# Designs tried in a protein design run: peptides against a protein of PDB entry 4LZF. Part 78

Target 1, 155 residues: chain A of PDB entry 4LZF
Amino acid sequence: GGRLVVFPNGTRKELSADGQTVKVMFFNGDVKHTMPDQRVIYYYAEAQTTHITYPDGMEVLQFPNNQTEKHFPDGRKEITFPDQTVKTLHPDGREESVLTDGTIIQLNPDGSKVIQFNTGQREIHTADFKRREYPDGTVKTVYSDGRQETQYPTG

## One batch from the design tools (peptide; made by RFdiffusion4, then SolubleMPNN)

Design b2_p14_6_s4 (from b2_p14_6, 8 letters changed)
Fold by OpenDDE base, seed 5:
Structure b2_p14_6_s4 (fold): chain B 155 residues (1-155), chain A 14 residues (1-14)
Amino acid sequence: as target 1 above (155 residues)
Amino acid sequence: EPAPEPPPPPPPPL
């Protein structure tokens, strides 16, 4: 059979009959659940936040505002915002946001920005220019000095 | 067995 331990401070510890599941219910309402797969589920009662840690170093945070964060062992972070935008923070400093309309926004470590529109157009922002690439192969560039260039598709 | 203490609060959202 399982065991229940009740501590003098009001914290409770439940052990499954097989000993593979351990549930600690803290006196403050927090819960720590250790699972057979060695994942640990923390529930923070005051913050209403769930934090799952995996044995490979993966972490998942679930916030009461419906934001979810994944912290990968390689240092990458993936944020799903309440609006369902997904933002990835890469270890190299690159950031990528995928909007619900399919637009992808990339921020590069050099400060450049690339927007891949759902229309197939791409916009590139650098310190020196803004460039719009069209699906037909037309490329329009506006340079920081005010020069404009249009490259027409081959055909 | 000593009474377990609650973990520190979670990190804030990013």
Scores: peptide ipSAE 0.157, ipTM 0.820, DockQ to the pose 0.927
Fold by OpenDDE base, seed 1:
Structure b2_p14_6_s4 (fold): chain B 155 residues (1-155), chain A 14 residues (1-14)
Amino acid sequence: as target 1 above (155 residues)
Amino acid sequence: EPAPEPPPPPPPPL
């Protein structure tokens, strides 16, 4: 059968009969589950936060405001906001946000910004220009000096 | 076996 250990501080430890599942119920209300697949599910009672750790180094945080974070072993982080926007933070400093309408916003380490609109239009912001690309192949560029260029698609 | 201690609190949301 399973085993229950009750410690003097009020912490309890439950072991499954096969020894593959361990549940620790801490005196502060926190709960730690160690699963047969080596996942560890920790619930922080005060913060109402769930933290899952995987044997490959993946971590998942679930916050009471419905924000979810994935921390990848490569240092990448993926944030799902309460509004269901997904933001990825890359180790190189690049950030990408995918909005619920399908718009993608990319912030590059060089300070440039790219917006891929759900209409298929793309907008590029750099120190030197703002460029709008249209699905028909038209490209409009406004340079920082005030010059404007339009490149028309090759017919 | 000593009583397991709670880990430190989780980091705040990003």
Scores: peptide ipSAE 0.159, ipTM 0.821, DockQ to the pose 0.949
Fold by OpenDDE base, seed 2:
Order: sequence, then structure tokens, then C-alpha cells
Structure b2_p14_6_s4 (fold): chain B 155 residues (1-155), chain A 14 residues (1-14)
Amino acid sequence: as target 1 above (155 residues)
Amino acid sequence: EPAPEPPPPPPPPL
């Protein structure tokens, strides 16, 4: 059978009969589950936050505001905001946000910004210009010096 | 066995 250990501080530890599952119920209301697959599920009672740690170093955080964070072993972080926007933070410093309407916003390490609109238009921001690309092949560029250029599609 | 202590609180959301 399983075992229940009750500690003097009020913490309780439940062990499965096979010893592969351990549940710790801390005196503060926190709960820690160690699973047979070695993932650890921790619930922070005061913060109402769930933290899952995987053996490969992946971590998942679930916050009471409905934000979810995935921390990948490669250093990438994926944030699902309460509005269901998904932001990815890459180890190289690139950031990508996918909006619920399908718009993608990319922030590059060089400070450039790319917006892929759900309409198929793309906007590129650099230190030197702002460029709008249209689905028809028209490209409009406004340079930092105020010069404007329009490239028309070859029909 | 010493009584398990709770870990520090989680980090805030990013």
C-alpha cells in the first residue's frame, strides 16, 4: 500500500504503493506532485500558479490571469497572454507576436520590425526606411530622409 | 526525514 507521512509542521507526504508518485501537501497549501515520468507539478496556493518542470528542462507556468508561459530547454520562451496573443522570445533576441487575427509582429535583434498583416500586406521598419508591401506587388518605401519611392508591379 | 519546506514563490508573469 501507499504511505502517508505527516510532519510536525503540518506538511503531508503521500507516496504511492509503487513509490513512483509522490504528493507533498505543504502546510501553506502548496502542492507538489512528482510523477513517474519525473515531471514535477507544483501548485503555489497563494499565487494560484501552477509550475510544471520536465526532466528535459522544459517548464510550464500557468498564472491565475490565464497567462501561460513555456520555457524551452533551448532558452526560448513562449507566452500565451490572456487575450490569446502568443509571443515567442528567441534566444537570439528576436521576438515574435502572433495576434488572434493572424497578424504577426516580428522584432529583430538589429532593431528592425516586420509586421505581416492578416490582409497579406507586410510592413518593414528599419533605421533607414519604412516599407509597405502590398499583395498586388506594389511596394511603397518612405526613407528616413523623407524620400518616398513606389515600385509598381510589372503587369 | 526532515519536514519538507515549500519552495520560494514563483516568479511573476513576464
Scores: peptide ipSAE 0.160, ipTM 0.821, DockQ to the pose 0.949
Fold by OpenDDE base, seed 3:
Structure b2_p14_6_s4 (fold): chain B 155 residues (1-155), chain A 14 residues (1-14)
Amino acid sequence: as target 1 above (155 residues)
Amino acid sequence: EPAPEPPPPPPPPL
């Protein structure tokens, strides 16, 4: 059968009969579960935070404000904010945010920015210009020197 | 077996 160990500090350790599941209930209210799939689930009672670690190096954090974070083994991080915006941080320094309205915001390592609006318009920001592309094929560019250019659609 | 101690605090949110 399973066994329960009670330590002098008040911490308790429950072991399954097969030894594949271990539950540690710490005296401070924290809980550690080691599962048969080698996933480790930490619950921090004071912070009300859940932290799951996987044997492949994946980590999942769940915060009390409903923010969730996935830390991938490749160094990528995915944040789901309380407002349901999803932000991806790439190892190369690129960032991508997907807003709930379908707008996509990309920040590139060179400092350039691309916004893909849900209307089909696209805006590109570089050190040299800000450019707006319209669904009809019109392109408006404002250069850093204050010059403005409009390219009209062909046809 | 020595008495287990609580883990360190969780990482802060990003």
Scores: peptide ipSAE 0.162, ipTM 0.821, DockQ to the pose 0.894

Design b2_p14_7_s1 (from b2_p14_7, 7 letters changed)
Fold by OpenDDE base, seed 2:
Order: C-alpha cells, then structure tokens, then sequence
Structure b2_p14_7_s1 (fold): chain B 155 residues (1-155), chain A 14 residues (1-14)
C-alpha cells in the first residue's frame, strides 16, 4: 500500500504503493508532485501558478491569467498570451509573434522587422528602407533618404 | 526525515 507521512509543520507526503509517485502537500498549500516519468509538477497556491519541470530541462508555466510559457532546453521560450497570441523568443535574439488573425511579426537580431499580414501582404523594415510587398507582385519601397520606388509586377 | 520545505516562489510571467 501507499504511505502517508505527516510532518510536525503540517506538510504531508504521500507515496504511491510502487514508490514512483510522490505528492508533497506543503503547509502553505503548495503541492509538489513527482511523477513516474520524472516530471515534477509544482503548484504554488498563493500565486495560483503551475510549474512543470521535465528531466530534459523543459519547463512549462501556467499562470492564473491564462498565460502559458514553455521554456525549451535549447533556450527558446514560447509564450501563449491570454489573447492566444503566441510569441517565440529564440536564443539568437529573434522574436516571432503569431497573432490570432494569422499575422506573423518577426523581429530579427539585426533590428529588422518583417510583418506577414493575413492578407498576403508583407512589410519589411530595415535601417535603410520600409518595403511593402503586395499579393499582385507590386513592391513599394520607401528609403530612409525619402526616395520612393514602386516595382510593378511583370506579366 | 526532516520536513520538506516549500519551494521558492514561482517565476514571474514574461
């Protein structure tokens, strides 16, 4: 059978019969659950936050505002905001946001920005220009010196 | 066995 240990401070430790599952219920309401797959589930009662740690270094955070964060072993972070926007932070400093309407916003380490609109338009921002690409093949560029160029589709 | 202590507070949201 399982075991229950009750400590003098009010913390309780439950052991499964096989010893592979351990549940610690702390006196403050926090819970630590160690699973057979070696994942550890922390529940922080005051913060109402769930934190799952995996043996490979993956971490998952669930916040009371419905934000979810995934911290990958490679250093990448994926944030699902309450509005269901997904932002990825890459180890190289690149950031990507996917909006619920399908718009993708990329911030590059060089400071350039790319917006891929759900309409099929694309906007590219660099130090030297802003460029708008249209689905028909038209490309409009506004350079930092104030020049404007329009490239028309061929055909 | 000493009583387990609560973990540190959770990280803040990014």
Amino acid sequence: as target 1 above (155 residues)
Amino acid sequence: EPAPEPPPPPPAPL
Scores: peptide ipSAE 0.159, ipTM 0.819, DockQ to the pose 0.909
Fold by OpenDDE base, seed 3:
Structure b2_p14_7_s1 (fold): chain B 155 residues (1-155), chain A 14 residues (1-14)
Amino acid sequence: as target 1 above (155 residues)
Amino acid sequence: EPAPEPPPPPPAPL
């Protein structure tokens, strides 16, 4: 049979009959579950936040506003916002956001920005210019000096 | 067995 330990401070510890599942119910309302697969599930009662730690070093955070974060062992982070936008933070400093309409926004470590629109248009931002590429092959560039250039498709 | 203490507060959202 399982065991229940009740401590003088009000904390309770439940052990499964096999000893593979441990549930600690802290006096502050927090809960810690240790599972047979060695994942640990923390529930923080005041913050209403769930924090799962995996034996490989993966961490998953679930916030009360419906934001979810995955922290990978390689240092990559994936954030799913309440609006279902997914933002990836890469260890090299690159950031990528995928919007629900399929638009992709990339921020590069050099400070450049690339937007791939769901229409097939692409926009590139650098220190020197802003460029719009169209699906027909038209390219419009506005340089930082105010010069404008249009390249028309050859066809 | 000493009474288990609650974990530190959770991290803030990014």
Scores: peptide ipSAE 0.151, ipTM 0.817, DockQ to the pose 0.903
Fold by OpenDDE base, seed 5:
Structure b2_p14_7_s1 (fold): chain B 155 residues (1-155), chain A 14 residues (1-14)
Amino acid sequence: as target 1 above (155 residues)
Amino acid sequence: EPAPEPPPPPPAPL
């Protein structure tokens, strides 16, 4: 059978019959659950936040506002915002946001920005120009000096 | 066995 230990401060420790699951219920309402797969689930009662740590170094945070964060062992972070936008922070400083309509916004470490619209159009922003690429192969560029170029598709 | 202590508070959302 399982075991229940009750400490003088009100903290409780529950062990499964197989010893593979350990649940600590702290006096403040926090819970630590160690699972058979060696993941650890922390529940913070005051913050209403769930924090899962995996043996490979993966971490998952679930916040009461429905934001979810995945912290990968390689340093990448994936944030699912309450609006269901997914933002990825890469270790190189690149950021990518995927909007619910399928639009992708990429911020590069050099300060350039790329927007891939759900229509198949792409917009590229650099220090030197703004460029719009169209699905038909037309490319329009506006340079910082005010020069404009249009490249037409080869028909 | 000493009573386990609660962990520190979680990080804030990014």
Scores: peptide ipSAE 0.152, ipTM 0.817, DockQ to the pose 0.917
Fold by OpenDDE base, seed 4:
Structure b2_p14_7_s1 (fold): chain B 155 residues (1-155), chain A 14 residues (1-14)
Amino acid sequence: as target 1 above (155 residues)
Amino acid sequence: EPAPEPPPPPPAPL
């Protein structure tokens, strides 16, 4: 049979009959589950946050506002916002956001920004210019000095 | 076995 341990501080520990599942119910309302697959599910009662840790170093955070974060062993982080936007933080400092309409927003370590619109248009932001690329090959550039240039596709 | 203590609260959302 399973085992229940009740500690003097009010914390309870439940062990399954096979010993593969451990549930700790802390005196503060927090709950820790150690599963047979060695994942640890921690629930923070006050924060209403779930934190899952995996034996490979993967971590998953679930917040009460419906934000979910995945922290990968390679240092990559993936954030699913309440609006279902997915933002990826890369170890090189690159950030990528995928909007629900299919728009992709990339922030590069050099401070440049690239927006790939769902229409096939692309916008590039640098310190020196903003550039809009159109599917027909037209390119419009607005420079930081206020100069504007339009390049038409070579037919 | 010493009584388990709760870990510190999780970090804030990113």
Scores: peptide ipSAE 0.158, ipTM 0.817, DockQ to the pose 0.925

Design b2_p14_7_s2 (from b2_p14_7, 8 letters changed)
Fold by OpenDDE base, seed 3:
Structure b2_p14_7_s2 (fold): chain B 155 residues (1-155), chain A 14 residues (1-14)
Amino acid sequence: as target 1 above (155 residues)
Amino acid sequence: EPAPLPPPPPPPPL
């Protein structure tokens, strides 16, 4: 049979019959589950937040607003926002957002920005220009000095 | 066995 330990501070500890699952119910309402696969599941009662830690160093946070964050051992972070936009933060400082319509927004460490629209158009922002590339091969550039250039596709 | 204490609060969302 399992074991139940009740501590003087009101915390309770439940051990499974096999000893592989441990549940701690803290006096403040927090809960800690240690699983047979060595995952640790924390529930923070006041914040209504779930925090899962994996033995490989992966962490998953689930917030009450439906935001989910994955923290990878390599330093990458993946945020799923309540609107289902997914933002990836890379260790090199690059940020990528994938919108629900398939639009991809990339922020580069050099400060440049690239938008890949779901229409196949691409927009590039640098310190020197803003450029729009069209699926037909047309390219429109607006330079920071106000000059405009249109490159037409070679027929 | 000492009475277990709650873990620290979670970080805020990024």
Scores: peptide ipSAE 0.150, ipTM 0.779, DockQ to the pose 0.918
Fold by OpenDDE base, seed 5:
Structure b2_p14_7_s2 (fold): chain B 155 residues (1-155), chain A 14 residues (1-14)
Amino acid sequence: as target 1 above (155 residues)
Amino acid sequence: EPAPLPPPPPPPPL
């Protein structure tokens, strides 16, 4: 059968009969499950947060506000916000947010920003200008010095 | 076997 160990500090440890599942119930209300697949599910009682660690180095955090974070072994992080916006943080410093309306916001390591609107328009932000690209090929640029330029499509 | 202790708290949300 299974084994139950009760420690002097009030922590309890349950082992399955096969020894593949371990449940630790800490005296503070935290719970740790080690599964046969070697994933570890930790529940933080005070924070109401679930932290799952995988043997490949993947980590998943589930917060009480319905935010979920995935920490990939390559250093990438993916955040799903309560509104279902997904933000990806890349190891190179690039950030990408996908909004529920299909808008994509990219922050580049050089500080530039690109917004791909769901309308097919694109907006590029740099230190020197803000540029709007339209589906018809029109490009409008507002430079940091206040100069404005419109480039009309060729054809 | 020593009595298990809780791990540190989770990181804050990003």
Scores: peptide ipSAE 0.151, ipTM 0.778, DockQ to the pose 0.918
Fold by OpenDDE base, seed 1:
Structure b2_p14_7_s2 (fold): chain B 155 residues (1-155), chain A 14 residues (1-14)
Amino acid sequence: as target 1 above (155 residues)
Amino acid sequence: EPAPLPPPPPPPPL
């Protein structure tokens, strides 16, 4: 009970019998699916890229190199790189990378950097200092003036 | 209905 329309330019449009699914096959090999849940799936044939748009404004891009990008309605972007590193770009300019070993790297809008190592150590980089925090509570700070300070755990 | 045109090219990867 579906319908197929073939246009003079070679584009084809398939409609499901219930009218809830529409598939457009463009003359260049691109494909557009409109789904019952109102998501739209674009396939770009030349680029071998899939682009999904959701009714809430979410977008998902899948590239042929296995990179995936999620574009959230709030302006946040999440990139899964081919190496499976996940990078989040926040609307405020903060960036967070989660490495496959569990290391988290944060770049803050003020230019500071925080590394949370998989060992439980944390390193903070600012304009004024580099600080290493250890799981035992020891904190080592190297200041930009060359001063070094160690704070030992209490107890 | 006029013949649908292909969508624009995908955005580049970030």
Scores: peptide ipSAE 0.159, ipTM 0.784, DockQ to the pose 0.905
Fold by OpenDDE base, seed 2:
Structure b2_p14_7_s2 (fold): chain B 155 residues (1-155), chain A 14 residues (1-14)
Amino acid sequence: as target 1 above (155 residues)
Amino acid sequence: EPAPLPPPPPPPPL
């Protein structure tokens, strides 16, 4: 059979009969599960937040507002917002947001920005220009000096 | 075995 240990501070520890699962119920309402696959599940009662840690160093946070964060061992972070927008933070400083309509917004370490619209249009922002690319092959550029250029598709 | 203490609070959302 399993074992239950009750500590003087009110914390309880449950061990499965096979010893593969450990559940700690803290006196403050927090819960810690250690699973057979060596993942650790923390539930923070006051914050209503679940924090899962994996043996490979991956972490998953689930917040009460329906936000989910994944922290990858390589230092990448993926945030799923309550509106289901997904934002990825890369270790090199690049950020990518995928909107629910399929729009992709990329922020590059050099400060440039690329927007891939769901319409097939793309907008590129640099220190020197803003450029709009259209599905028909038309490209419009507005330079920082106020010059404008339109490149038409070659038929 | 000493009585286990709760872990620190989670980090805030990003």
Scores: peptide ipSAE 0.171, ipTM 0.790, DockQ to the pose 0.910

Design b2_p14_7_s3 (from b2_p14_7, 9 letters changed)
Fold by OpenDDE base, seed 2:
Formats: structure tokens, sequence, C-alpha cells
Structure b2_p14_7_s3 (fold): chain B 155 residues (1-155), chain A 14 residues (1-14)
């Protein structure tokens, strides 16, 4: 059968009969589950936050506001905001946000910004220009010196 | 066996 250990501080430790699952109920209301797959599930009672750690170094945080964060072993972070926007932070400093309407916003390490609109338009921001690409192939560029250029589609 | 201590507080949300 399973075992229950009750410590003098009020912490309780439950062991499954097979020894593969361990549940620790801390005196402060926190809970730790060690699962057969070696993942560890922490529940922080005061913060109402769940933290899952995986053997490969993956981590998942679930916040009470419905924000979810995934911390990948490669150093990438993926944040799902309460509005279901997904932001990815890459180890190289690149950031990508995917909005619920399908708009993608990319911030590059060089300081450039790319917006892929759900309409098929694309906007590129650099130190030297802002460029708007239209689905018909028209490209409008406004340079930092105030010069404007329009490239028309061929045809 | 010593009683396990609670883990540290979670990191703040990003």
Amino acid sequence: as target 1 above (155 residues)
Amino acid sequence: EPAEQPPPPPPPPL
C-alpha cells in the first residue's frame, strides 16, 4: 500500500504503492507532485501559480491570470497572454508576437521590425526606412531623409 | 528524514 508521512511542521508526504508518485503537501499550502515520468508539478498556494519542470529542462508556468509561459531548454521562451497573443523570445534576441487576428510582429536583433498583417500587407521598419508592401505588389518606402519611393507591380 | 521545505516563490510573469 501507499505511505503517508506526517512531519512535525505539518508537511505531509504521500507515496504511491508503486513508489512512482510522490505528493508533498507543505504546511504553507504549497503542493509538489513528482510523477512517474519524472516531471515535477509545483503549486504555489499564495501565488496560485503552477510550475511544471520536465527532465529535459522544459518548464511551464501557469499564472492565475491565465498567462502561460514555456521555458524551453534552448533558452527560448513562449508566453501565451490572457488575450491569447503568443510572444516568443528567442535566445538570439529576436522577438515574435502572433496576435489573435493572425498579425505577426517580429523584432529583430538589429533593431528592425517586421509586421505581417492579416490582410497580406507587410511593413518593414529599419533605421533607414519604413516600407509597406501591398498584396498587389506595390511597395512604398519612406526613407529617414524624407524621400519617398513607390515601386509599382510589373504588369 | 528531515521535512522537505517549500520551494522558493515562483518567478514573476514576464
Scores: peptide ipSAE 0.090, ipTM 0.770, DockQ to the pose 0.921
Fold by OpenDDE base, seed 1:
Structure b2_p14_7_s3 (fold): chain B 155 residues (1-155), chain A 14 residues (1-14)
Amino acid sequence: as target 1 above (155 residues)
Amino acid sequence: EPAEQPPPPPPPPL
């Protein structure tokens, strides 16, 4: 059968009959579940936050504001905001945001920015220019010196 | 078996 251990500090430890699940209910209201798949699920009662750790080093944080964070073993982080925007932070400093309308915003470590619009248009921002690419192959560039160039599609 | 201690507070949201 399962076992219940009650400690003098008020912490309780429940072990399943098979020994595959362990539940610790801390005296402060926090809860720790160790699962058969070796996931560890922490619930922080005061913060109302869930923290899941996986054997591969993956971590998932669930905040009371409906924000979710995934921390990958490679150092990448994926944040799902309450508005369902998904932001990925890469170890190289690159950031990518996917908006709910399908727009993708990329911030590069060099300070350049790429916006992929849901219309199939793309906008590239660098120190030297802003460029708009259209689905028909038209490209408009505005340079930092004020020069403007339009490249028309070769039909 | 000593009582397990509560884990540290969660990290703040980014």
Scores: peptide ipSAE 0.095, ipTM 0.774, DockQ to the pose 0.919
Fold by OpenDDE base, seed 4:
Structure b2_p14_7_s3 (fold): chain B 155 residues (1-155), chain A 14 residues (1-14)
Amino acid sequence: as target 1 above (155 residues)
Amino acid sequence: EPAEQPPPPPPPPL
């Protein structure tokens, strides 16, 4: 049969009969589950946050505002915001956001920004210019000095 | 077996 251990501080530990599941109910209302698949599920009662750790080093955080964060063993982080925008933080400092309309926003370590619109237009932001690329091959550039240039497609 | 202590608070959302 399973075992229940009650500690003097009010913490309780439940062990399954097979020993594969362990549930610790802390005196502060927090809960820790160790599962047969070796994942550990922490529930923080005050913060209403769930933190799952996997044996491969993956971590998943679930916040009360419906934000979810995945922390990958390679150092990448993936954030799903309440609005369902997905942001990826790469170990090299690159950030990528995918909006619900399919727009992709890339922030590069050099400070440049690239927006790929769902219309097929692309916008590039650098220290020196903003550039809009159109599907027809037209390119419009606004330089930091206020110059504007339009490049027409060759065809 | 000593009583396990609660884990530290979670980090804030990024």
Scores: peptide ipSAE 0.097, ipTM 0.779, DockQ to the pose 0.900
Fold by OpenDDE base, seed 5:
Structure b2_p14_7_s3 (fold): chain B 155 residues (1-155), chain A 14 residues (1-14)
Amino acid sequence: as target 1 above (155 residues)
Amino acid sequence: EPAEQPPPPPPPPL
């Protein structure tokens, strides 16, 4: 059979009969489950947040507003916002957001920004210019000095 | 076996 230990502080520890599952019910209402696969599921009662840790160093946070964060062992983070936008933070400082309309927004470590629109247009932002690339091969550049350039497709 | 203590609360959402 399983075991139940009740501590003087009100914390309770339940062990499965096989010893592979451990449930700790803390006096503050928090709950910790250690699973046979060595993942740990922690529920923070006050914050209503679930934190899952995996033996490979993966972490998953589930917030009460329906935001989910994945923290990968390589230092990458993936955030799924309540609106289902997915933002990836890379260890090199690159950020990528995928919007629900299919627009992709990339922020690069050099401070440049690239927007891939769902229309197939691409916009590049740098310190020196904003450039729009069109599916037909037309490229329009607006420089920071106010100069404008249009490059026409080679037909 | 001593009683475990609750871990600190998670960081706020990013």
Scores: peptide ipSAE 0.091, ipTM 0.769, DockQ to the pose 0.933

Design b2_p14_8_s1 (from b2_p14_8, 4 letters changed)
Fold by OpenDDE base, seed 5:
Structure b2_p14_8_s1 (fold): chain B 155 residues (1-155), chain A 14 residues (1-14)
Amino acid sequence: as target 1 above (155 residues)
Amino acid sequence: SLPELPAPPEEPPL
């Protein structure tokens, strides 16, 4: 059978009959589950937050506002916001946000920004210019000096 | 990112 240990401080530890599952109920209301797959589930009672750690180094945070953060072993982070926007932070400093309307916003380590609109238009922001690419092949560039250039598709 | 979560309480010995 399972085993329940009650500590003097009020913490309780429950062991499954097979010994593969351990549940610790801390005196502060926090809960720790160690699962047969070696994942560890922490519940922080005050923060109402769940933190799952996997043996491969993956971590998942679930916040009470419905935000979820995934921390990958490679250092990548993926944040799902309450509005269902997904932001990926890459180890190289690149950030990518996917909006619910299908717009993709990329922030590059060099400070450049690329927006892929759901309309098929693409906008590139650099220190020197803003460039808009249209599905028909037209490209409009506005330079930092105020110069404007339009490149027409070669028909 | 949300605030850093507090460390869980120390797990008592077996």
Scores: peptide ipSAE 0.051, ipTM 0.729, DockQ to the pose 0.694
Fold by OpenDDE base, seed 4:
Structure b2_p14_8_s1 (fold): chain B 155 residues (1-155), chain A 14 residues (1-14)
Amino acid sequence: as target 1 above (155 residues)
Amino acid sequence: SLPELPAPPEEPPL
């Protein structure tokens, strides 16, 4: 049978019969579950936030506003915002946002920005220019000096 | 910015 321990401070600890699952219900309302897979699920009662830690170093945060953050062992972070935009922060400093409409926004460590629109258009922002690539092969470039260039598709 | 999560209470002995 399982075991329940009640501490003088009001904290309760439930142990499964197999000893593989531990549930701690803290006096402050926090809850900690240690699972058979060594995943730890911590619920912060005041913050209404769930924090899951995995034995490989992965972490998952679930916030009361429906934001979810995944912290990968490689240092990558994936943030799902309440609007369901997914932002990935890469260890190299690159950031990628995937919007609900399928638009992808990439911020590169060099300060360049790439937008892949759901229309198939692509926009590249650099220190030297802003470039729009169209599905038909047309490319429009606006340079930092104010020069504009249009490259037409080779028919 | 999300609020910093408080430190969990000290886990009671086994």
Scores: peptide ipSAE 0.050, ipTM 0.726, DockQ to the pose 0.782
Fold by OpenDDE base, seed 2:
Structure b2_p14_8_s1 (fold): chain B 155 residues (1-155), chain A 14 residues (1-14)
Amino acid sequence: as target 1 above (155 residues)
Amino acid sequence: SLPELPAPPEEPPL
């Protein structure tokens, strides 16, 4: 049988019969579950936040506003916002946001920005120009000096 | 910024 220990401070500890599952119910309302797979699920009662830690160093945070953060062992972070936009922060400094309409916004470490629209159009922003690529192969570039160039698809 | 999570209470002994 499992064990239940009740501490004088009101904390309770439940141990499974096999000892592989531990549940701690803290006096402050926090709950810690240690699972057989060695993941730890911590619930912060005041913050209403769940924090899951995995043996490989993966972490998952679930916030009461419906935001979820995944912290990968490689240093990548994935944030799912309440609106279901997913933002990935890469270790190289690249940021990528996927909007609910399928639009992808990429911020590059060099300061360039790329928008892949759900229409198939692509827009590239650099220090030197803004470029729009159209599905038909037309490319329009507006340079920082005000010059404009249009490249037409070769039919 | 998301709120800093408090430190968990001291875990009781086994």
Scores: peptide ipSAE 0.050, ipTM 0.726, DockQ to the pose 0.775
Fold by OpenDDE base, seed 3:
Structure b2_p14_8_s1 (fold): chain B 155 residues (1-155), chain A 14 residues (1-14)
Amino acid sequence: as target 1 above (155 residues)
Amino acid sequence: SLPELPAPPEEPPL
């Protein structure tokens, strides 16, 4: 059978009959689960936050505002916001956001920005220009000096 | 970034 230990400070420890699952209920309301797959699920009662640690070094944070953060062993972070936008932070400093409508926003380490719209249009922002590319091959550029250029598709 | 989580309480020995 399982085992329950009750400590003088009010902390409780439950062990499964096979010893593969351990549940600690701390006196402050925090809860720690150690699972058979060696993942640890920690619940912070005051912060109402769940923190999962995996044996490979991956971490998952679940916040009370419905935000989720994944911290990968390679240093990449993936944030799912309450609005279901997914933002990826890459170790090279590149950031990508995928909006719920399928629009992708990329921020590059050089300060350039690329927006891939769900309509197939693309917008490119650099220090020198803002460019809009259309699915038909039309390209409109507005340069930082105020000059404008339109390039038409070769039919 | 969301606030740093507090350190867990000391786990009592078995």
Scores: peptide ipSAE 0.050, ipTM 0.726, DockQ to the pose 0.715

